# Ledger of designs, part 125: peptides against a protein of PDB entry 3S8F

Target 1, 157 residues: chain A of PDB entry 3S8F
Amino acid sequence: VLTLFVAVPSLMTAFTVAASLEFAGRLRGGRGLFGWIRALPWDNPAFVAPVLGLLGFIPGGAGGIVNASFTLDYVVHNTAWVPGHFHLQVASLVTLTAMGSLYWLLPNLTGKPISDAQRRLGLAVVWLWFLGMMIMAVGLHWAGLLNVPRRAYIAQV
Target 2, 166 residues: chain B of PDB entry 3S8F
Amino acid sequence: DEHKAHKAILAYEKGWLAFSLAMLFVFIALIAYTLATHTAGVIPAGKLERVDPTTVRQEGPWADPAQAVVQTGPNQYTVYVLAFAFGYQPNPIEVPQGAEIVFKITSPDVIHGFHVEGTNINVEVLPGEVSTVRYTFKRPGEYRIICNQYCGLGHQNMFGTIVVKE

## One batch from the design tools (peptide; made by RFdiffusion4, then SolubleMPNN)

Design b2_p16_3_s3 (from b2_p16_3, 9 letters changed)
Fold by OpenDDE base, seed 5:
Structure b2_p16_3_s3 (fold): chain B 157 residues (1-157), chain C 166 residues (1-166), chain A 16 residues (1-16)
Amino acid sequence: as target 1 above (157 residues)
Amino acid sequence: as target 2 above (166 residues)
Amino acid sequence: MEEALLELRRKLEEAT
C-alpha cells in the first residue's frame, strides 16, 4: 500500500525532472524530439552521474511495483530479484546522485575547480559504475526469475 | 519575460505529464502481462492459522517428527514441519510421488525461510503462525530445503531434505 | 513556445 501510494507522485516527479531537462537542453540549442538530450552537459560528471542514476531508477521503480503486488511478489520474493531491485535503487540512483553531488559540492566548498583530468576521470568512474550496476542488476533479476534464492550461497541453477 | 518562460516550462511539463499517464497504462499492461504469464502454478494463500511457539515442540502435531507425515486421504498427506535454529524437522521429509502434499510449517524460535529447490515452494515461516503450502511432487528424488531468511549464525548451513519416493 | 525559448536563450547569452 505504501509503495503504491508513493509510486504515482514519484513518477510525476521523475517526469517533471525530465521536463526540466528538456527545457534546459532546448535552451542550450537542442532541437527536435531528441536533440535536446544531446545538448545537455554530458561532459560534466556532476550532471551525468545523477542522470544515469535516474535511468537506472526507472526499471527499479517498475520492480518496486512488482514487489508490492501480492500476486507478483510471490514469484520474486526472497529471490535474487530483490537484491537486483535494491542495487538499482540504492547502488545506482542514490550512490550516483551522491557521486554527482560530490563533483559539484567539493569544487564549490574548496573554491578550486576540478581539473580537466579530474573531470575525465570522474566521467569514467560514473559510466563504469553505471555499467557495472546494470550488469549486476540484470544478472540478479534474471537469477531471481530462475528461482535463485537470496541470502543463500547455493542455488540449483 | 518571466511569464513567457513560465508558459514554456508549463507546456513541457504538461507534455511530460501526459506522457507519464500514458506510461502508467503501459506499466499496468506489463504487470497484467506478467500476471498472465507467471502466475501459473502459484500456490494459493492458505487460511491464517496461529500456534503458540513456546509449546509447539512439546505438544501438538509438530511435537513428534515421527508422526509429522499424516495421510489425510487417498494420495493426500499433511506434513507438519518445524523450521528452527538451525534445521528442519522432520529431516528428511519422506513423501510419495504423485501425492498431494499439504505442508503446515511453523517455527518455535525466530523467522525462517522454507525454499524447496526445484519447486515453487517459497514461504517465510513466522513464529506463532502456520504457513500452509500445497504441492505435488511429480518427480522422485531428493529436494533440498533452503532457509532464505537470515536467522542467525547457522543460517547459511540450515538445510533440510524432502525425499520423494516412487 | 519556440519563440519564447529563443528569446530566453538570447537573454541568457547576453547575461553571461
Scores: peptide ipSAE 0.024, ipTM 0.750, DockQ to the pose 0.065; fails the geometry check
Fold by OpenDDE base, seed 2:
Structure b2_p16_3_s3 (fold): chain B 157 residues (1-157), chain C 166 residues (1-166), chain A 16 residues (1-16)
Amino acid sequence: as target 1 above (157 residues)
Amino acid sequence: as target 2 above (166 residues)
Amino acid sequence: MEEALLELRRKLEEAT
């Protein structure tokens, strides 16, 4: 019940962030229904990382609603589904946001901008991290639906 | 032109909020559909039942593993199972194929899991409470019980067996 | 990248 209650304002917040991104993209010259997305600074790992985190948070949030449903939770509870949810919420959103924050914070604190090589490496890191997390999360959710238990080194499948 | 900027932002927010609400209804509809088709797995049976975890080993239906399987009808059984650190009793649990089995599971110590491989039986077992689950084994053989809730140093080795007889 | 951010900031400041 509490999770479902929190889901509504969380969705509102998430889409407000999306609205801010649209506004920013349009200010950067993006036009049309999706042109504003292309106008966002995709060459900056400090931007890309948290955005990818937000993208991972979408299915994770949906999973949160499932986990909060009594009947559906009975199906997925203490299965690999649960760590799949965590890896989307924590290992994707939180971790990528932290990574992105560091790409902004460290240059700012040291007064030294990151080199182009470091920037490109940073982009590679965050994209690869996101890809890996999505693969793992999909696998864990699938395994969970196949009744693979969590906190066990064995499975029926 | 702060007012103009605010109006512009508000317009985007309104659009996204509308989309948000639409997606919320989509999710609700998806959940409702899943529930309506009765594909949501097992729903625990019975009412809330409590027991004293400090005496459950000495008194009551869980006290004697040899008496744990009780026939309650022509093709109906109740099985009183203890999940403890670190195992299950009785072990093995022997039940007939095709019979309706009501598992009454409790714990004398800490929280455990009761996950039966090959089935959709998956419940947590709390000391002081009785978990009730109903299941009919259609296939004979051995079904492993796994603890999927951390319960201590021996958690990873906490297993039981259900033997379904023809 | 830095120039783009500065330009964006300028635009935001002009709009507000």
Scores: peptide ipSAE 0.021, ipTM 0.739, DockQ to the pose 0.080
Fold by OpenDDE base, seed 4:
Structure b2_p16_3_s3 (fold): chain B 157 residues (1-157), chain C 166 residues (1-166), chain A 16 residues (1-16)
Amino acid sequence: as target 1 above (157 residues)
Amino acid sequence: as target 2 above (166 residues)
Amino acid sequence: MEEALLELRRKLEEAT
C-alpha cells in the first residue's frame, strides 16, 4: 500500500509536464479542450520524439504501478510483461528523448540547420520507432498476462 | 509577463493534478480487477524464512528428495523443493489432485526461478531464503516447471515436472 | 487567463 503511494508524486510530475504542453499549445494559438494539441510544433522531430516518448511512458507508468504492487508483481514478475515494461520506459521514453535531443543539439553545436529532407526523415524515424515500440510492448504485455516466462525459449502458450 | 504566465500555468497544473488524482483511482480499480482475475488460487507467503544454503543439501527437510512431500493434515501437504544448477528436486514432484499444497522452495547455489506452467505459481528462489507458495491443483496431469531467472550456462535447459494424481 | 495568454503571445511575437 505504501509503495502505491509513490504513484502520487509520479502522476503529479507526469501531468505537470502535460500542463506545460497545454500552456505551450495555448500560447501558440490553440483553443478549446483539444485545440492546444494541434497547435504544438508537430513538424519538429526535436519536439515530436520526446512527446511520443511521454505517450509511451503512460502505459509504462501504469505498468510501474502494477509492478510495484506486491500481489500483482507476483503474477507478472519474470514474465514477458517485464521486458514489455522495459521497452516502454527505456526504449521508448529514454530513447526517443535522446533522439529528440540530438535533433536539437547537433544543429546548435555545428551551427548548421537541418535540411527539410532531414527533418522529414527525422519525423518518419521517430513515428516509426514509436509505432514499433507500441506494437512490441502490447505484444509482450499480452504474452506476460498469458504467463509466458521471461528468459525461456519455450512456453506453454 | 512572467507573473501572468505563472498564474496561467498554475491553473493548468491544478486541472491536471485533479486529473492525476482521478487516474490514480482508475489505476487502483485496474489493480483490483487484475487481482480478482489473475491471482485466484495462489497465496504467497508474507513472512521471510531463512536457511543456510551451504547445509540445506545435507540436513533438514530439503536433504532427502524421498521425504520432500510431507502430509501435514487431511488433504494438506508441504513440498520441500530445491532449485539448483540445473534442475529441481524432487523431480517429478507428485501430489494429489484437490489437495492444498504448500511449496517451500530454496536454492543451495545461485538464484533460480520457479515458474509452473498452467498455473500462476511464479517465484524467485534465493539462496538463504525460503519461498512459500500455497496452491491447489484442480486438474490432474503433468505441469512443467521452468526456470525464468538466469542462473548460468545450463539455464535454458533447467526444467522440472509436477505430477498431479487423481 | 485567456487574455493573459494572448498578451504574452503578443509580447513574444513583438520580441521575436
Scores: peptide ipSAE 0.023, ipTM 0.757, DockQ to the pose 0.066
Fold by OpenDDE base, seed 3:
Structure b2_p16_3_s3 (fold): chain B 157 residues (1-157), chain C 166 residues (1-166), chain A 16 residues (1-16)
Amino acid sequence: as target 1 above (157 residues)
Amino acid sequence: as target 2 above (166 residues)
Amino acid sequence: MEEALLELRRKLEEAT
């Protein structure tokens, strides 16, 4: 029970980020319940990458609660579920944030803005990465629930 | 003006906070659902039982593979299993169909896994500790035991077999 | 709330 209380500060952090995004979107002219989302700078890979990372992190966080639960961890521990969780937390959020950071950092370090072609390529890379990670993560979680073992070259299903 | 802006931000934060609380309840519900649907058939033991890994091969219930399967009741058995580098003992493990089996698993060397295919039996095996799992095999046949915890160079080849007899 | 945001936006646009 005490371990699960860690979710509370995490959720508080998450809603603060979400609130900031909504505020930013509305400041950019977004209106309505969802219009603020469209108003965000989706043409900037430095923005898109970490946001996609955050989106992947949400189900990963839910999985974290599962993994931290004594009874539920018994079901998922050392199955493909665990790598699925890792790829949402590390390969999605951390990696995409790093990618996004590079799209911001490199232009600033060099003093030269990225070209439009580079920007478009960056967007393609980020979205493709996210798509691939989501497919893999869903597959791994599904496999885990089907009792596919971790650290084994064979699988029951 | 700053005050108005802050009020607006706070309103959004309150909304998202409410959403967060709602999601917390969703998570609890998902946990409950998962417990109801995925935990049937295996009863893990919560008691900490210790054993000396340096002597477990020499004396005690794990020492003789021929005596590893012990009938404790009319339809109840205890199986003392060693997970070691790189295999399981006894191998195969022979048990009757429909009997309640209590696996007592430990390791004389390093940490191993005990994952039984076709079941939801999946535990780590630590030297010095006894892992206890209760299960009833409803179907006869062979069930493969897989080590799902890296334990060395031969990890990938570490398999065992449970034979369930009619 | 909406009015406050619009006003803030206006001020930001004027300042930038």
Scores: peptide ipSAE 0.022, ipTM 0.777, DockQ to the pose 0.070; fails the geometry check

Design b2_p16_3_s4 (from b2_p16_3, 9 letters changed)
Fold by OpenDDE base, seed 5:
Structure b2_p16_3_s4 (fold): chain B 157 residues (1-157), chain C 166 residues (1-166), chain A 16 residues (1-16)
Amino acid sequence: as target 1 above (157 residues)
Amino acid sequence: as target 2 above (166 residues)
Amino acid sequence: LEEARLQLRRELEAAV
């Protein structure tokens, strides 16, 4: 009940953020149905990181609804599925948002802008992190559906 | 000026609302797919049953492992299982192939897991509560019981065995 | 409207 209750405002927030991104992209010169996406500042790790986190959060949020469902939770509860969900929510969204925040916060706190090399390194870090999280999350969800238990070092498959 | 801006924003919001609705249907479809492909043989929830965890080892159906397997019908058995730190009793659990087995599982100490490999049996075991699971083993052999809920220092080595005899 | 657009763009760029 609690999860479903929180899911409604979360979904509303998600689509509101998406609408804001579209508006921002269009203000930056993007046109068409998807042109606004290209117009967003993808060269800034402070932007890219939380956006990638949000993207990872979408399937994680869907998984949250699954986990909160009586009928579906029977299948996935205490399997590798649950850690997969956690890694999307915590290790993807929360962590990437924190990483992105650092790329904005540190330059502002120190008064020193990041170098171009640091910017490129930052982009590499957040993209690689996202890729790794997606691979692990897919693997864990898949393993969970194959009845691999949570909190065990062994499994049938 | 302000009206034009408002109209533009409203158009984008309407578009995203439409997209949101479409995604809702996608999510419902995915849930339906998951149910259709992975929920075969779901064990229905049983009635709430309580037991005193402080006395369950001394008296009652869980007290004697030698009497844990009770035949309740021609091809029906009830097995009273204790999950404890750190193991299961009886161990092994011996049951006939093809018989309907009703597992009555409880704990005298802390929360444990009861996950039987090769089956869809996967329940948490709470002290003071009896977990009921029904299953019919179609294949003879050994099935490992795994604790999938952290229960202490010996959690990782907490295993049991179900032996299904022909 | 154009002035408002430019102002918003500047604000967005400053926030990122």
Scores: peptide ipSAE 0.000, ipTM 0.751, DockQ to the pose 0.041
Fold by OpenDDE base, seed 3:
Structure b2_p16_3_s4 (fold): chain B 157 residues (1-157), chain C 166 residues (1-166), chain A 16 residues (1-16)
Amino acid sequence: as target 1 above (157 residues)
Amino acid sequence: as target 2 above (166 residues)
Amino acid sequence: LEEARLQLRRELEAAV
């Protein structure tokens, strides 16, 4: 039971980030319960990438609680579930954040803004990456629940 | 004014923190629900049992594969299994259908996996420790054992077989 | 929030 309290600081941090996003959206003119979301700069891959990473991190975090639960971990441990989990954590959040950082960092380092074509391409890359990761993650979690083993080239299912 | 902005941020933070607390309880509730509805088949973890990995091949219940299957009751067996680089002993493991099987699994070398297809048996095997798993095979046939913990160059070929006899 | 927004806008406009 005490082990699950480790999730509390993480949740606090995550929702603090969410609060910052809401504040930012409202500062940009967003109103209402969801209007602030639309007001965020979705045309900037440097913004979209880490936000998509955060979205992927949410189910990953929930999975983390499952993986940390003794009884539930017995079901999912060393199955395809585990790769599904860390692909949400690493290949989604970390990777997308890194990608987004590059879209901000490179223009600043070179002193030249990215072209509109580059921006659109960046958006396409980020969204496609996210889509691919979500498909893979869902597949891996599903396979894990079907008892597909981790670190094996063959499975019953 | 930074002060006004900070106050606004704090207001939203408080709201989201309250939400986070609510979500924590939702997660706990989901875990509780899952445990209540889907854990009937979960094998309880046994007590910690130790064995000397350096002598396990030479003496004790794991030393002779011909004596690995021990009948402990009319419809109950204990099977002493070694997971090693790169295979399982005994192989095949022969057990009767419908009998309660207690697997006692250990390793003489490195960490291995013991994943039995078609079952919920899935444990890590550590040198110096004995993994205990209880299972009753309802269907006769062959069940493949898969090593799902990387153990070296031959990991991908490390398979065993449980033969359930009618 | 609205006051903060307006203040931010004023600051940004003054900085440009």
Scores: peptide ipSAE 0.000, ipTM 0.771, DockQ to the pose 0.048
Fold by OpenDDE base, seed 4:
Structure b2_p16_3_s4 (fold): chain B 157 residues (1-157), chain C 166 residues (1-166), chain A 16 residues (1-16)
Amino acid sequence: as target 1 above (157 residues)
Amino acid sequence: as target 2 above (166 residues)
Amino acid sequence: LEEARLQLRRELEAAV
């Protein structure tokens, strides 16, 4: 029970970030319930990458609650479910945030702005990474629910 | 100016906090659904049981594979299983169909896994601790045991078998 | 509030 209560501050933190994004979008002229999303700078890979990381972190966080549950952890522990979870956490959020930070940091450190071609390539990279990671994560979670073990080259299913 | 900006952000935070609480209930519902659909037939142990891993092979219920399957009541058995580098004891484990089986699993060496294919039995086996799992096999046949916790060079080949007899 | 919003907008634009 206490372990599950850890979900509360985690959700609060996650949605505080979302609140900041909403505020930023509205400052950029976004209106309505969803208009603020469109107003965010989706043309900048330094912005898009971390945001996509956050989106991947949502199902990962939900999985975190599952993994923290005593009874559910029994079901999913050491199955393909677990790799699915940490690929969302590490290979999505952390990695995409790192990628995004590089798209911002390198131009600032070198004093040279990225070209338009580099910007477009960066956008393609982060979106493709996100898409691939989501496909992989869904597959791993699904396999985990089918009781496919982790750290094994053989499985019944 | 910063205070005014913070006040504006606070309004959005309140909405998102409400949403976060709603999502918390959604996740609880998902947990409940998962429990109802994926945990049937498996009862995990609620108490911690300890054993000395240095003597578990020499004395006690795990010492003799021939005595590993113990009838504890009508259609009830306790099976004392050792997971070791790199296999399981006894192997095969023979149990009757329809009987309530209590697996008592421990390790004399390192951490192993005990994953039984075709079932929801999946536990880590720690030296010094006894993992307890209750299960009833409804179908006769062979069930493969897989080690799903890395335990050394032979980990990938560490398998066992449960034979359920009619 | 308007000045604060404008300042924050400038900061956000500069950070992007």
Scores: peptide ipSAE 0.000, ipTM 0.759, DockQ to the pose 0.047
Fold by OpenDDE base, seed 1:
Order: structure tokens, then sequence, then C-alpha cells
Structure b2_p16_3_s4 (fold): chain B 157 residues (1-157), chain C 166 residues (1-166), chain A 16 residues (1-16)
């Protein structure tokens, strides 16, 4: 149980970022409990990518708490659950953040703005990536709960 | 103006921090609930038992696969299992249906896994450490042991079998 | 506050 306190700094960081998003959305004209979300720049892949990464990080972070728990880890350790956790954390948050950074960095370094076509393509890429990662992650977590072993090509379900 | 803006930002941060703390308590509560209601499925942690991986093959209870299954009482057995690159011994492990089996598992070489299909037996096997798992097989048949920890080039082929006899 | 809001908004838009 005490292990859960290790999650406090990470949660604080994550929700501080969320606070920043809310503030930004409200500055952009968003109102109400959820209106600020719509006001965020969803037309910019440099913004969308890391935000989608953050969204994937939510269940991943929860999974991290589970994995760190002695009692709950007994259930999920060395099952497909763990790769599911990895894909949410690394292939979602880290990768999408890197992708988002690239969408900002390249135009900045080259001095050439991205075209509208490139922007739309970028949006498609990050959304499709996110969707695929969510499907994979849900599948892996589900398989893990069914006691499908990690690092094995065969399983009895 | 900057002061007011700063206050506004702090208000949002405080709100979200409060939410984060609330979620932490929710997680703790969920763990507590799980422990309170699902303890029967959890194998209690035992004492750390250590062995010398360099001699475990030559002497001791793991040295002879023919002597690996030891009856310790009425309908109670201890099975001394070695996980090695790349297999298990004894193989097959033969145990009676309905008997309480205590598996004592260790490794002479590298870290392995011990995952028994159809059961909740799933433990890491570390050289120098003895993993202890207690289980009662209710159904006769064959249960496959799968190594779920990477242990080398032959990892993917590392399997064992538990045969539960009527 | 309004000036600060506008400034922050401009900075945010420039940063994205």
Amino acid sequence: as target 1 above (157 residues)
Amino acid sequence: as target 2 above (166 residues)
Amino acid sequence: LEEARLQLRRELEAAV
C-alpha cells in the first residue's frame, strides 16, 4: 500500500499538465466544465500528438500503480498485461510526444512552415497511431487478465 | 495583472492536485478492497530461502529428479523443481489429484519463469533463491509449464509438464 | 487581468 505513494509525484506532474491544458483552453475561449477542451488547437499535430500521448498515459499510469502493488502484481506479472502497460507508456506517451515535437521542430529548424496537406496528414498519422495503440493496449491488458503469459508464443486461455 | 494571472494558474493547479490526491485514495481503496475480498486467490509470501546455484545440481533436494517429489504428509507433497536453460526437471512432474503440492523452484544458471497453464502459478525463478508456491490440482490431466522470463536463445522452447494423476 | 490574459494567450499561440 505504501508503494502507491511513489505515484504521487507522477500524478502531480500529470495533473499539472492537465491544469495547463485547461488554462490554455479557457484562454482560447473555452467555457464551462468541458468547453475548454474543444477550444484547444486540435488542428495542430504538434499539439494533438502529445495530448493523445497523455490520454494514453492515464490508464498506463494506473497500470503502473497496479504493477507496483505487491498483491496486484501477483496477478499481472509476466503476463501480456505488462507489454500492454509498456505500449501505453512508451509507444503512446513517449512516441507521440516525440512525433509532436517533430511536427514543431522541423518547421522551426528549416524555417519552412508545413503545408496544409502535411498538417492534415500529420493529424491522420497521430490519430491512427493513437487508435492502434489503444486497441493493442486493451487487447494486451485483456489477455493479461486471462493469464496469457508474456514472452511466450503459446498460451492456454 | 501578473499577480492575478498567477493566482488563476495556481487555482487550476490546486484543483487538479486535489483531484490527483483523490485518485490516489481511490487507488488505495481499490487495493484495500481487493485484499479484503480476494485474499483466497493470493499465495502468501514466505521467507526468503536461498541456495547455492553452483552446487544445486550436485547435492541437495534438487540434485536427483527421481527424488524430486517428496511426500511430506497425508495428501501433501513437496516438489523440488529446477528451471534451467532450457527446460525443467523433473519433466514430467507427476503429482496426485487433490493433493496439496508445495513447489520449491530454483535455477542453476539464469533467471527463468514458472508459469503453469490453467493455474494461478506464475513466479520468477532466480538463481540462488527458492521460489515457493502452494497449489492443489483439482482436475487430473496435463498442465504445461511455460517459461515467461527471457533466458536465452532457447527460451521460446522451454516447456515442462505437470501430470496430475487420479 | 485582461492584459495578462491576452499576453498569455499570445504566448501560448506562439509556442504551439
Scores: peptide ipSAE 0.000, ipTM 0.777, DockQ to the pose 0.046

